# Peptides against a protein of PDB entry 8HF1, part 210

Target 1, 320 residues: chain A of PDB entry 8HF1
Amino acid sequence: NVMLYATKPTEVMVSFPHQEQVLTVTRLISAEIEKFYVSLDLMNIGVQPIRRSKSLQCLRDPSKKSFVKQLFNDFLYQMKEYGIYAASIAIISLIVEFDIKRRQAETLSVKLMHRTALTLCEKIRHLLVQKLQDMTYDDDDDNVNTEEVIMNFSTPKVQRFLMSLKVSFADKDPKDICCLVFVERRYTCKCIYGLLLNYIQSTPELRNVLTPQFMVGRNNISPDFESVLERKWQKSAIQQFRDGNANLMICSSVLEEGIDVQACNHVFILDPVKTFNMYVQSKGRARTTEAKFVLFTADKEREKTIQQIYQYRKAHNDIA

## One batch from the design tools (peptide; made by RFdiffusion4, then SolubleMPNN)

Design b2_p23_8_s1 (from b2_p23_8, 8 letters changed)
Fold by OpenDDE base, seed 4:
Order: C-alpha cells, then sequence, then structure tokens
Structure b2_p23_8_s1 (fold): chain B 320 residues (1-320), chain A 23 residues (1-23)
C-alpha cells in the first residue's frame, strides 16, 4: 500500500470589501416578499393530506406554505450574498418550481397560492432585469449578460471569485483544469452555474477553457419523479466531470454523501467554511501537484478566518 | 506549527494572501 502522500495544496485567501450599499431595488424586492408573506399567512389552504413518503426526513409541510417561504428566503439570501445579477438567475428557478407546484396542486386554494407566488416572482424578475438594463446605454443591445454587467451587479465576493477564475484559467488548456467550487446552499449551485455560463461566454479568455457543471446534494430521498430526475441528472453531471467533459464543478454538501469526485487542482470555497469536516473534505479534493485551495473572506472577517484555518490545520495535523 | 500569511500580487495586479505553515 503506497501511501501516496497527498501534497498539501497551497491555501489562498482572497479578501473582499464588505458591501454596505443596499440598492433601492433590493429593498423594494424584500418589501414585496414581506407583503406576500402577510398575504400568505392569511390564505386558507386547508389541511393537506400528509403523504407519508417512505423516507422519514422530508416531512412535506402539510400546508405547503413553509416551502414557499423557504424558496423566497433562499432567494433573498442569494440576492444578498451574490448580488442582483445572480438574483436574476435565481428567480427563474423559483418561477420553474412554482409553476411545477401550481400544476401539481391537488386543491384550488393551493393552486392559487402557487399562482400568487409565481406572479410575485415575475414582478421580481422584471425589477431585476430593469435594474440590469440601467447600465446598458444602448437601448438596442438588451444584452444584460456582458462581463461588465455581471461584474457590476455582483457582490464584492462574487467579483473577487470571477477575477480569481479569470486570473487562474485565462487561455489555459481545458484538460489541465479540474476545478471544484463549493457553496453552502443547494440552490446556489444552480444560480452560480447560470452566472458562470454567462460570464464564461462573455469572457473570451475563458470561452472554451471552462466548461462548468453543477451538482446538488441528495436532500430529498423522496422516490418521486423529481427525485429520480434529480438523481439521474446528478449521475450525469458527475460522469461528465469524471470524463473531463466538464472541468469546473459547482457543489454543495456533496462530498459528505459519498460521491466519488476526482482529485482536483483547484478548489474554491465561495461561502464561509463552517465546519472542520467541510474544511478537511473540500481541501482533501485539492490533491494534484501545485493544487490551490482558495477561500473568500470579507475584510472584516479576515482575522477570524485566519484563526479558524489555523485551528482546522492544527486539528487536522493532530489526527493525521 | 505557525501560520504565516504572505501577501501576493500576481502579474495582472490581482492581490491575494497565501496561508503557509511555518515549521
Amino acid sequence: as target 1 above (320 residues)
Amino acid sequence: MELEVVKVKDESGFEYEELREVE
């Protein structure tokens, strides 16, 4: 048994300024969601039959209201953490989800609830797109998917992440790239994936260099059609990344689920590392020679981040 | 084990910090 001493990756910390400026559009959107929550709480949707899915964990809220609130809360988080450009992509995922739930609604009251949520999502989408267009001087080129628009309407964290990708991978051979991007939330995987597709397409130096894919963790072991499709999609995404057809994988808690992800030369942690296990598992994927493990931190949290990494390294060295 | 924080500026002017173990 040759213990391949995995070379320790170079740990990189990229600092970003704290965004103090709250855009008027984000306040308006938040206020519209809050008004919707008041309306939602007043909706009488009756007691929905608890379909006991065999998998104990997803207690489907019998009211389905908590699920609606969760999706909007996740959207608000994405808008805050990643910016209004990312939010314009994230809202599409909500539109798709609420349209599915509207069609699957067993009662008129539940159908109406999802329809009202969908109408709000369309309003939010228009507000976001309008704000993205405010920087496009040319009335004729409605293309909000430029490098400039993406950068200007992203949070400082996302800006630094995109800059770090450009610096790391500009004009490189796609075969030499094996990159993981870790995010905290499963819905962020899709949002950042959509953002990266647009950014890569708009950045000539990254076009045909980076081929992104995303992977969502197995939260819903529900044997429903969505879970089967999601599992098939996950298997396909993993296979594409394993075969080198994708060279950048966006993932959440996927490593804890025993998904065999190959050794990578770059690992980006877009969201704060909250646990020792996340640190060890994510860092443990950066196994190639000259592998980089890149963390993003707000300037105000820099010292805390350094201390946390020190503690994690110490703890890891004590176990190894 | 101590942690050294080294400021690095690349050729593009992108600034980052390397977190190095000092033995």
Scores: peptide ipSAE 0.551, ipTM 0.937, DockQ to the pose 0.783
Fold by OpenDDE base, seed 3:
Structure b2_p23_8_s1 (fold): chain B 320 residues (1-320), chain A 23 residues (1-23)
Amino acid sequence: as target 1 above (320 residues)
Amino acid sequence: MELEVVKVKDESGFEYEELREVE
């Protein structure tokens, strides 16, 4: 009986300070979104006269206002959790979504609602980009995608994440790297992907070392809302990662189930581990020799996080 | 900012690595 001792990954804890100072721009953006919610609640989407045709019943769906609020709430979460640089990328996804919904609108009232949301997103984008430009002293260098701008306008969590990538991968052979990054929300995958592309391009030690891809879980999208393009992108991203053309994959927690991904040497959990299943599934991807499983915690939650990971490690050792 | 890897063992004997800023 050759007990194949599965090499257990080394668990690494990265602490980050709590961000106390809220930027004036983030307060302004939050206030503009709250004003928009008041206006949205006053919008009469439904008072088209009940003409008897069966097709008009779909127009009264209160889910349309709820969905608009959900997207802005997700944006506010990303701005808070990842910073204003990440928010400048995240707002583009809202612009694309509201433009699609505006074009698909069956009524003038629904079209106007999505147009108003889109106009707010463009205002938010302008405010974010202007704030990123205020740090560039050189009038001629409109490039807000420098390492300095990315670091200064990211949350302490994201700063420590980027620093941990630099420490882990600087000047390494790209063939020796197989990295997973887990995030909670699907929209965070695209946001962190865009941030990493710009960070890697601005960081010489990571340039030509890391090639990121992202994948979004299917389970949160009705198959009817999953575009043919998104499905093609997911298949291409997985294939590039399998072929070694990409060596870093950003995944939402929903992807822990059912991706046949190669054994990885690094697994980063950017968002808090909420369940034992998430711990086992994500840690179970770090299977190479000397694999690292990296967790992030706020300093104020450090003791609680350590105790949770201790309990999960103990429970996992009792089952394994 | 430089990060260092510190091996930590708590009173319960729980062992983990911590990435800290070099002071």
Scores: peptide ipSAE 0.235, ipTM 0.820, DockQ to the pose 0.165
Fold by OpenDDE base, seed 5:
Structure b2_p23_8_s1 (fold): chain B 320 residues (1-320), chain A 23 residues (1-23)
Amino acid sequence: as target 1 above (320 residues)
Amino acid sequence: MELEVVKVKDESGFEYEELREVE
């Protein structure tokens, strides 16, 4: 039995400047969400009917208000970490979620709560799109999806990520590419997927090279209609990636424990590596010859990131 | 903005590749 010594992937660090995007629009959006939280806390939605199905959500959110706050907090995180362009895509996911929850509402008070959240999302979407259009001379919504607009309204981290994709994949055969992109949060998968679709379409060097897909983590929450659609999407996305119909997969860290994904030649960790398990599982997917394991770090956190990667590499070598 | 691959060795002797902006 020739133990094929899997060649250890080359570890690549990409540094990006720490830039606090002090945009008036981001401050306005944050202030509108905070005002909404104050109003949400004052809303009397009554005692919610305890459905007999022990959904972990009924235990975690008896008021159904914490779920609303979670979605807006996830949006605020995406706007901060990925920029205004990514936020314009992320807000669409919130609109879809709140529209579904509004339609599924069993009480008028819950229906009104989700309607108020939806109205805020529509206002936020308008503010974001208007800001993207400030750089376009033409009021056409299609003009906001250019490479220039995507780059200018993305955070330095996302800019460096997009540039690293060009450097890694320009003029390559699509069949030679098997790429994973790991993100921390499930909602980031959809956001970065939408961003990549628009970026690839606007970038001639990548248009026929990269075909992205995404996977959202299993919602351990009650089998709502969303969970059935998400499960169908996951199965389809995995199959497309296995068949080579997609060559870039965006996934959250929660998917690492259960997905039989092929050996990849590129693994990008877009968000900070928080655990040794995440390091081992994600790095363990980069198994091809000359595989790259790419990490992103802010310049201010560079030394700390290097030391953490060193410790993880050492610990991994002591187990192997 | 162009990126270049630089081989870096830290003070501990840890070796990694870094993608840097070409100045």
Scores: peptide ipSAE 0.228, ipTM 0.821, DockQ to the pose 0.165
Fold by OpenDDE base, seed 2:
Structure b2_p23_8_s1 (fold): chain B 320 residues (1-320), chain A 23 residues (1-23)
Amino acid sequence: as target 1 above (320 residues)
Amino acid sequence: MELEVVKVKDESGFEYEELREVE
């Protein structure tokens, strides 16, 4: 009986300084969103005609305002957690979503609400892009997508993540790489995907090495909000990752028990591990020989994170 | 900024790798 010692992945801790990027632009953006919330609460949207969705969930009027606030709250979270560069990508997703909702609006009042939200997103985008341009040395190079700009306008967590990718994958064979990146939120997947595309393109050592994709877990979003295009894109992204045409996959959930993803050699957890199940399921994807399971922690939370991971490792060894 | 891999063993004997900035 050759006990196939399932080679346990090496656990790697990456520490980063806890520094809030206190920029004037972030304060201005937060203040504009707060003013918008006051105006949004005063908007009379009227009684919405109950779309008989097959799901009897009457999307009550509060749900439309609540959804607009949720998108801006998720944007504010991304700006805080990932930085201004990531926020410049995240705001584009809001623009697209509010434009779709504006076009799908059944009432003039709802159309106006989404138009007002869209106008705010355009203003925020201009403020972010202007701030990124103000630090480009060459007034003539409108290209805010350089390695330097990405690094300077990212949070310490994102800086350490990008550096960890560079150290781990610089000049490697793309075929030898199977990487998962776990994030907490759906919109973070798209944001970090866009950031990685630009970073990889601007980094010669990674340009022909990493091909990223992203996937959003089904359970986090009502099937009614998932566009046919998003479902097609997710299927295509999974297939590209399975075929080796993509070698880095960003996920907002542990891939549902039914998504057969190949054994990975690298698993990055960009956001804090909140549950034992998340630890076991994400670590369980790092199955190759010499697989790495990489965690990020603020320096101030390092001891607490080590204790938590030790407890999870112990509990996992007692069950396995 | 350069990162190095350091093997760390805590007081409990818990072993992990750490990526640190090279000073």
Scores: peptide ipSAE 0.236, ipTM 0.822, DockQ to the pose 0.166

Design b2_p23_8_s2 (from b2_p23_8, 9 letters changed)
Fold by OpenDDE base, seed 1:
Structure b2_p23_8_s2 (fold): chain B 320 residues (1-320), chain A 23 residues (1-23)
Amino acid sequence: as target 1 above (320 residues)
Amino acid sequence: MELELVEVKDESGFVYTELREVE
């Protein structure tokens, strides 16, 4: 057994300023969601027939209200963590999901609940797009997808991530790139994927260099939430990444997935590393010569992050 | 915006690299 001394990847920490971007639009959106929660709590949805799906979903609110609130809470998190531009993409995923749930509704009351949620999402989308258009002279939705608009309406974390991609990959051969981007949440994968598509298309130095894909973790998704389309997409995305047709993959949940992905030369952790296992498994994907393992930290959390990474390195060396 | 890699040593002697803006 040649223990291939996996060359330890170079660990890079990228710091970003902690800005609570308290834009008027984000306050308006939060207030509209809060008003919606009050109305949602007053809605009589009746006793839903518990479809005994053998999946752990049996513990989710039989009224489906908690699921609606979860999606909006996830959206609010994405708007806070990634910015208004990312939120404009994230809201589309909610629109699609609520439209599916509206069509699948077994009762008129549930159909109305999902319709009300969908109407709120369309209002939020309009508010976000209107804010992005404040920097554009043209009312064309395609004009909001410029590098400038993306950068200005992204959080400092996302700005530093995009800058790190540009510096790392500008004018490189696509074949020399094998990049993973880890995020905590499922919906963040789609959001960051959409953001990257637009950013890469608007950035000449990356347009023919990076081909992104995304994969959502199977184990965190009840089989009932994975559409057949999403499962087909995941299989296709993995295959494209293996075949080198895609060279950047965004994925959620490092821990539970036997993502049998090739050794990568770049691994980005966009969200905080919360566990030792996440650290070891994600870092363990950066196995090529000169591989980079890139972490992002707020300036205020830098010292705490350094101490945590030091502890993880020590623990890893004691087990190895 | 130009970015550079800076080697940083913490108080414990732990060495890591930061990506910083070139001022």
Scores: peptide ipSAE 0.124, ipTM 0.746, DockQ to the pose 0.165
Fold by OpenDDE base, seed 3:
Structure b2_p23_8_s2 (fold): chain B 320 residues (1-320), chain A 23 residues (1-23)
Amino acid sequence: as target 1 above (320 residues)
Amino acid sequence: MELELVEVKDESGFVYTELREVE
């Protein structure tokens, strides 16, 4: 019965301006992906011969095209929601996945499909990295991983999140920090982890203060795709957080899986709270004295967010 | 930019904390 103990966290709302920074590069990337979808729909990947071996349910051909489109749609979402810098990290995950699928391809046509997707990802990566470099005035410093570049190429939501981390944790003792960051999507979890590693390394006030890790929920991958390596990595990440070797954990939907994570002093919800259960479970991790539960909202959604949090707080107080 | 925590009470009497830029 997790409800009992008395310390209500301070609920903090952080507003951010809804600036659609419509960069020319984001329009170009979106147009290249749409052209690729037209080409993909015309691509005959053939009916894979149902190899009679009972065990490997060969994913039907429509599912393979659908999966490719899903990955690019998730990338487009991340580029829109988190910015170009986050997108430059997110595209690497697509490259890795399409390279694996290319190597696992049973037919030449499927191999070619995944190779074409991979070539598009490499082009997108080049366009993103080039745009990040265009802001570095010093011809000699190829370092796109500065605090300035990260901030300038992040969405207002991510900027306010990074500022909130800096204000909350600058020059603090790392032992006094136990922080959770919740994101909705699995791919966002990895992307924000990579962004935070670079941001912390570029920010002197945080470099020796924050040690991030990430956890990905099991439910988004068929057990067959969850490599033994990913399971080992998740166990290691959880153990590092329990041992205090990591003090910031990025999570996607993991609280529903009953992962016993310590009581935290900070909980950040980077994506909108969609359910009462998510509100109660995430808020319920902020249990230390003076714990903070931090939410992010666009200015245009502020009133709706306040009303929703009011309803969740009321419902939680009526049950508690 | 300095950020401050401000306690806000809405017209309904709902109390929340807002993180604002110090003007």
Scores: peptide ipSAE 0.231, ipTM 0.814, DockQ to the pose 0.166
Fold by OpenDDE base, seed 2:
Structure b2_p23_8_s2 (fold): chain B 320 residues (1-320), chain A 23 residues (1-23)
Amino acid sequence: as target 1 above (320 residues)
Amino acid sequence: MELELVEVKDESGFVYTELREVE
């Protein structure tokens, strides 16, 4: 009985500098969102009729305002953690969601609330796109999707991630690549997918090498009509990844929900590893002989991250 | 900008590979 020692993946840590520079546009956007929150708190949405949707979530009035605030807070997080280029993609998801909610609104007051949120998103999108265009000679929207613009308007973490992809996969055979990218949040999954599509298309060494897909966790899926489309998308994305029609999968919370993804040769953890279970489960997807498990850390947090990973490795070896 | 993978051993003896910029 040759115990095939499952070859442990090579663990890679990528350091990135802390970004201290806050762009004027990000400060303006944050201030506009704060002003909107003040206005939102003053909006009288009235007593919403309890639709007996079979899901007992009586969306009380606080839940509708809370949901709007959650989306903008998630957007602010994406802008801070991934940069203004990723934010320009993330804001489109908010526009789509608020337009759906505006059309589904049962009352004029709720319709007005979602319309006001939508108008703010359109203003934010304009501010972001204008800032991306400041580095382009041509006013054409297509020129904002260059490798240079993507890199210059991404956070150091995202820059290092993109560089790590380029170094790892430039001019490789697509069939030899099975890559997972783990992110914490649902909306991060979508915006990083959009960013990667544009980056890969603008990077000749990757254009015919990487085909990305994304998968969002089921627990974060609203039971609304959008959830049916998302469930269809997830099934299609998983199938494309299994069939080798996609070779890079962006995942949020997938492992905790028991979604089975194939064994991969590359696993990237774009966000900090917060739990031992996440570490073990994500690392356990890197199963090939040449498998790499890649972590990202800020330079200032490098030592703390090393100690945390050491403790997780120790705990895993004590259980195994 | 060139990147290299460098094996690093910390004071505890923990070994990891770090992606660094080639100076």
Scores: peptide ipSAE 0.154, ipTM 0.732, DockQ to the pose 0.165; fails the geometry check
Fold by OpenDDE base, seed 5:
Structure b2_p23_8_s2 (fold): chain B 320 residues (1-320), chain A 23 residues (1-23)
Amino acid sequence: as target 1 above (320 residues)
Amino acid sequence: MELELVEVKDESGFVYTELREVE
């Protein structure tokens, strides 16, 4: 019985300044969404027939209004937590979703509701893109996907995350990299994936070094065609990561689904660790000899985060 | 901006690694 002494990963804490940057554009977008919620509550979409085969969520939202509000609330979260640049990517996912739901609408009233939501998303996208363009001093380069634009329109948390990636992976062999990035929310996986693709493409030191993929947890909710495509994509993304064709995986709930992911040398926790189980399971993926487990904290929450990590380390040592 | 890894001991004696900006 060779007890493979799995060397404990080095735990790294990265602090970032808490900037409540209330940009005018962010306030305008929030106000437009709030006005839309008032209008949405006044919309009469009728009682939808309960089909026996509809998922538990269709039973929970007979009006489909709560689902529309959930998507916009998730967007507002992305904009607040990750910044305007990330929000410009996140809004595209809402546009795609509302266009699908508009096409699948069984009634004219539901079709109109999704069309109104889509029109708001198009307006929000325009406001975000205009704000990203305001920093391009060169009138000729409409390219909002530069390293500078990404950094300037990202939150301090995302800035420190991108800097940590650059420091960790600049000029490394892609084969020596096995990185996990944990995020709290499903939609954050797609948003951060799109941000990383653009950042890697704009950063010469990371070009051909990092190949990102993302994994979205199983939507137990919709048996729709989208869930089949997502399942196929998820299987493909996992296989690419196993085969070494991707070396960075963004994920939200990998561990709850029993997804067998290989041992990694880097694990980033982009969002706060909320549970001991999340701590143990995510840290348990950082099991190579020189593995790093990286946490991000706001300066104002630093002491609380240290105390939480201390308690989790203690509890983990008591069960080991 | 250069970042460095610094070992930090808090007031409780808890040791952790911090990624800091090089001054």
Scores: peptide ipSAE 0.248, ipTM 0.823, DockQ to the pose 0.166

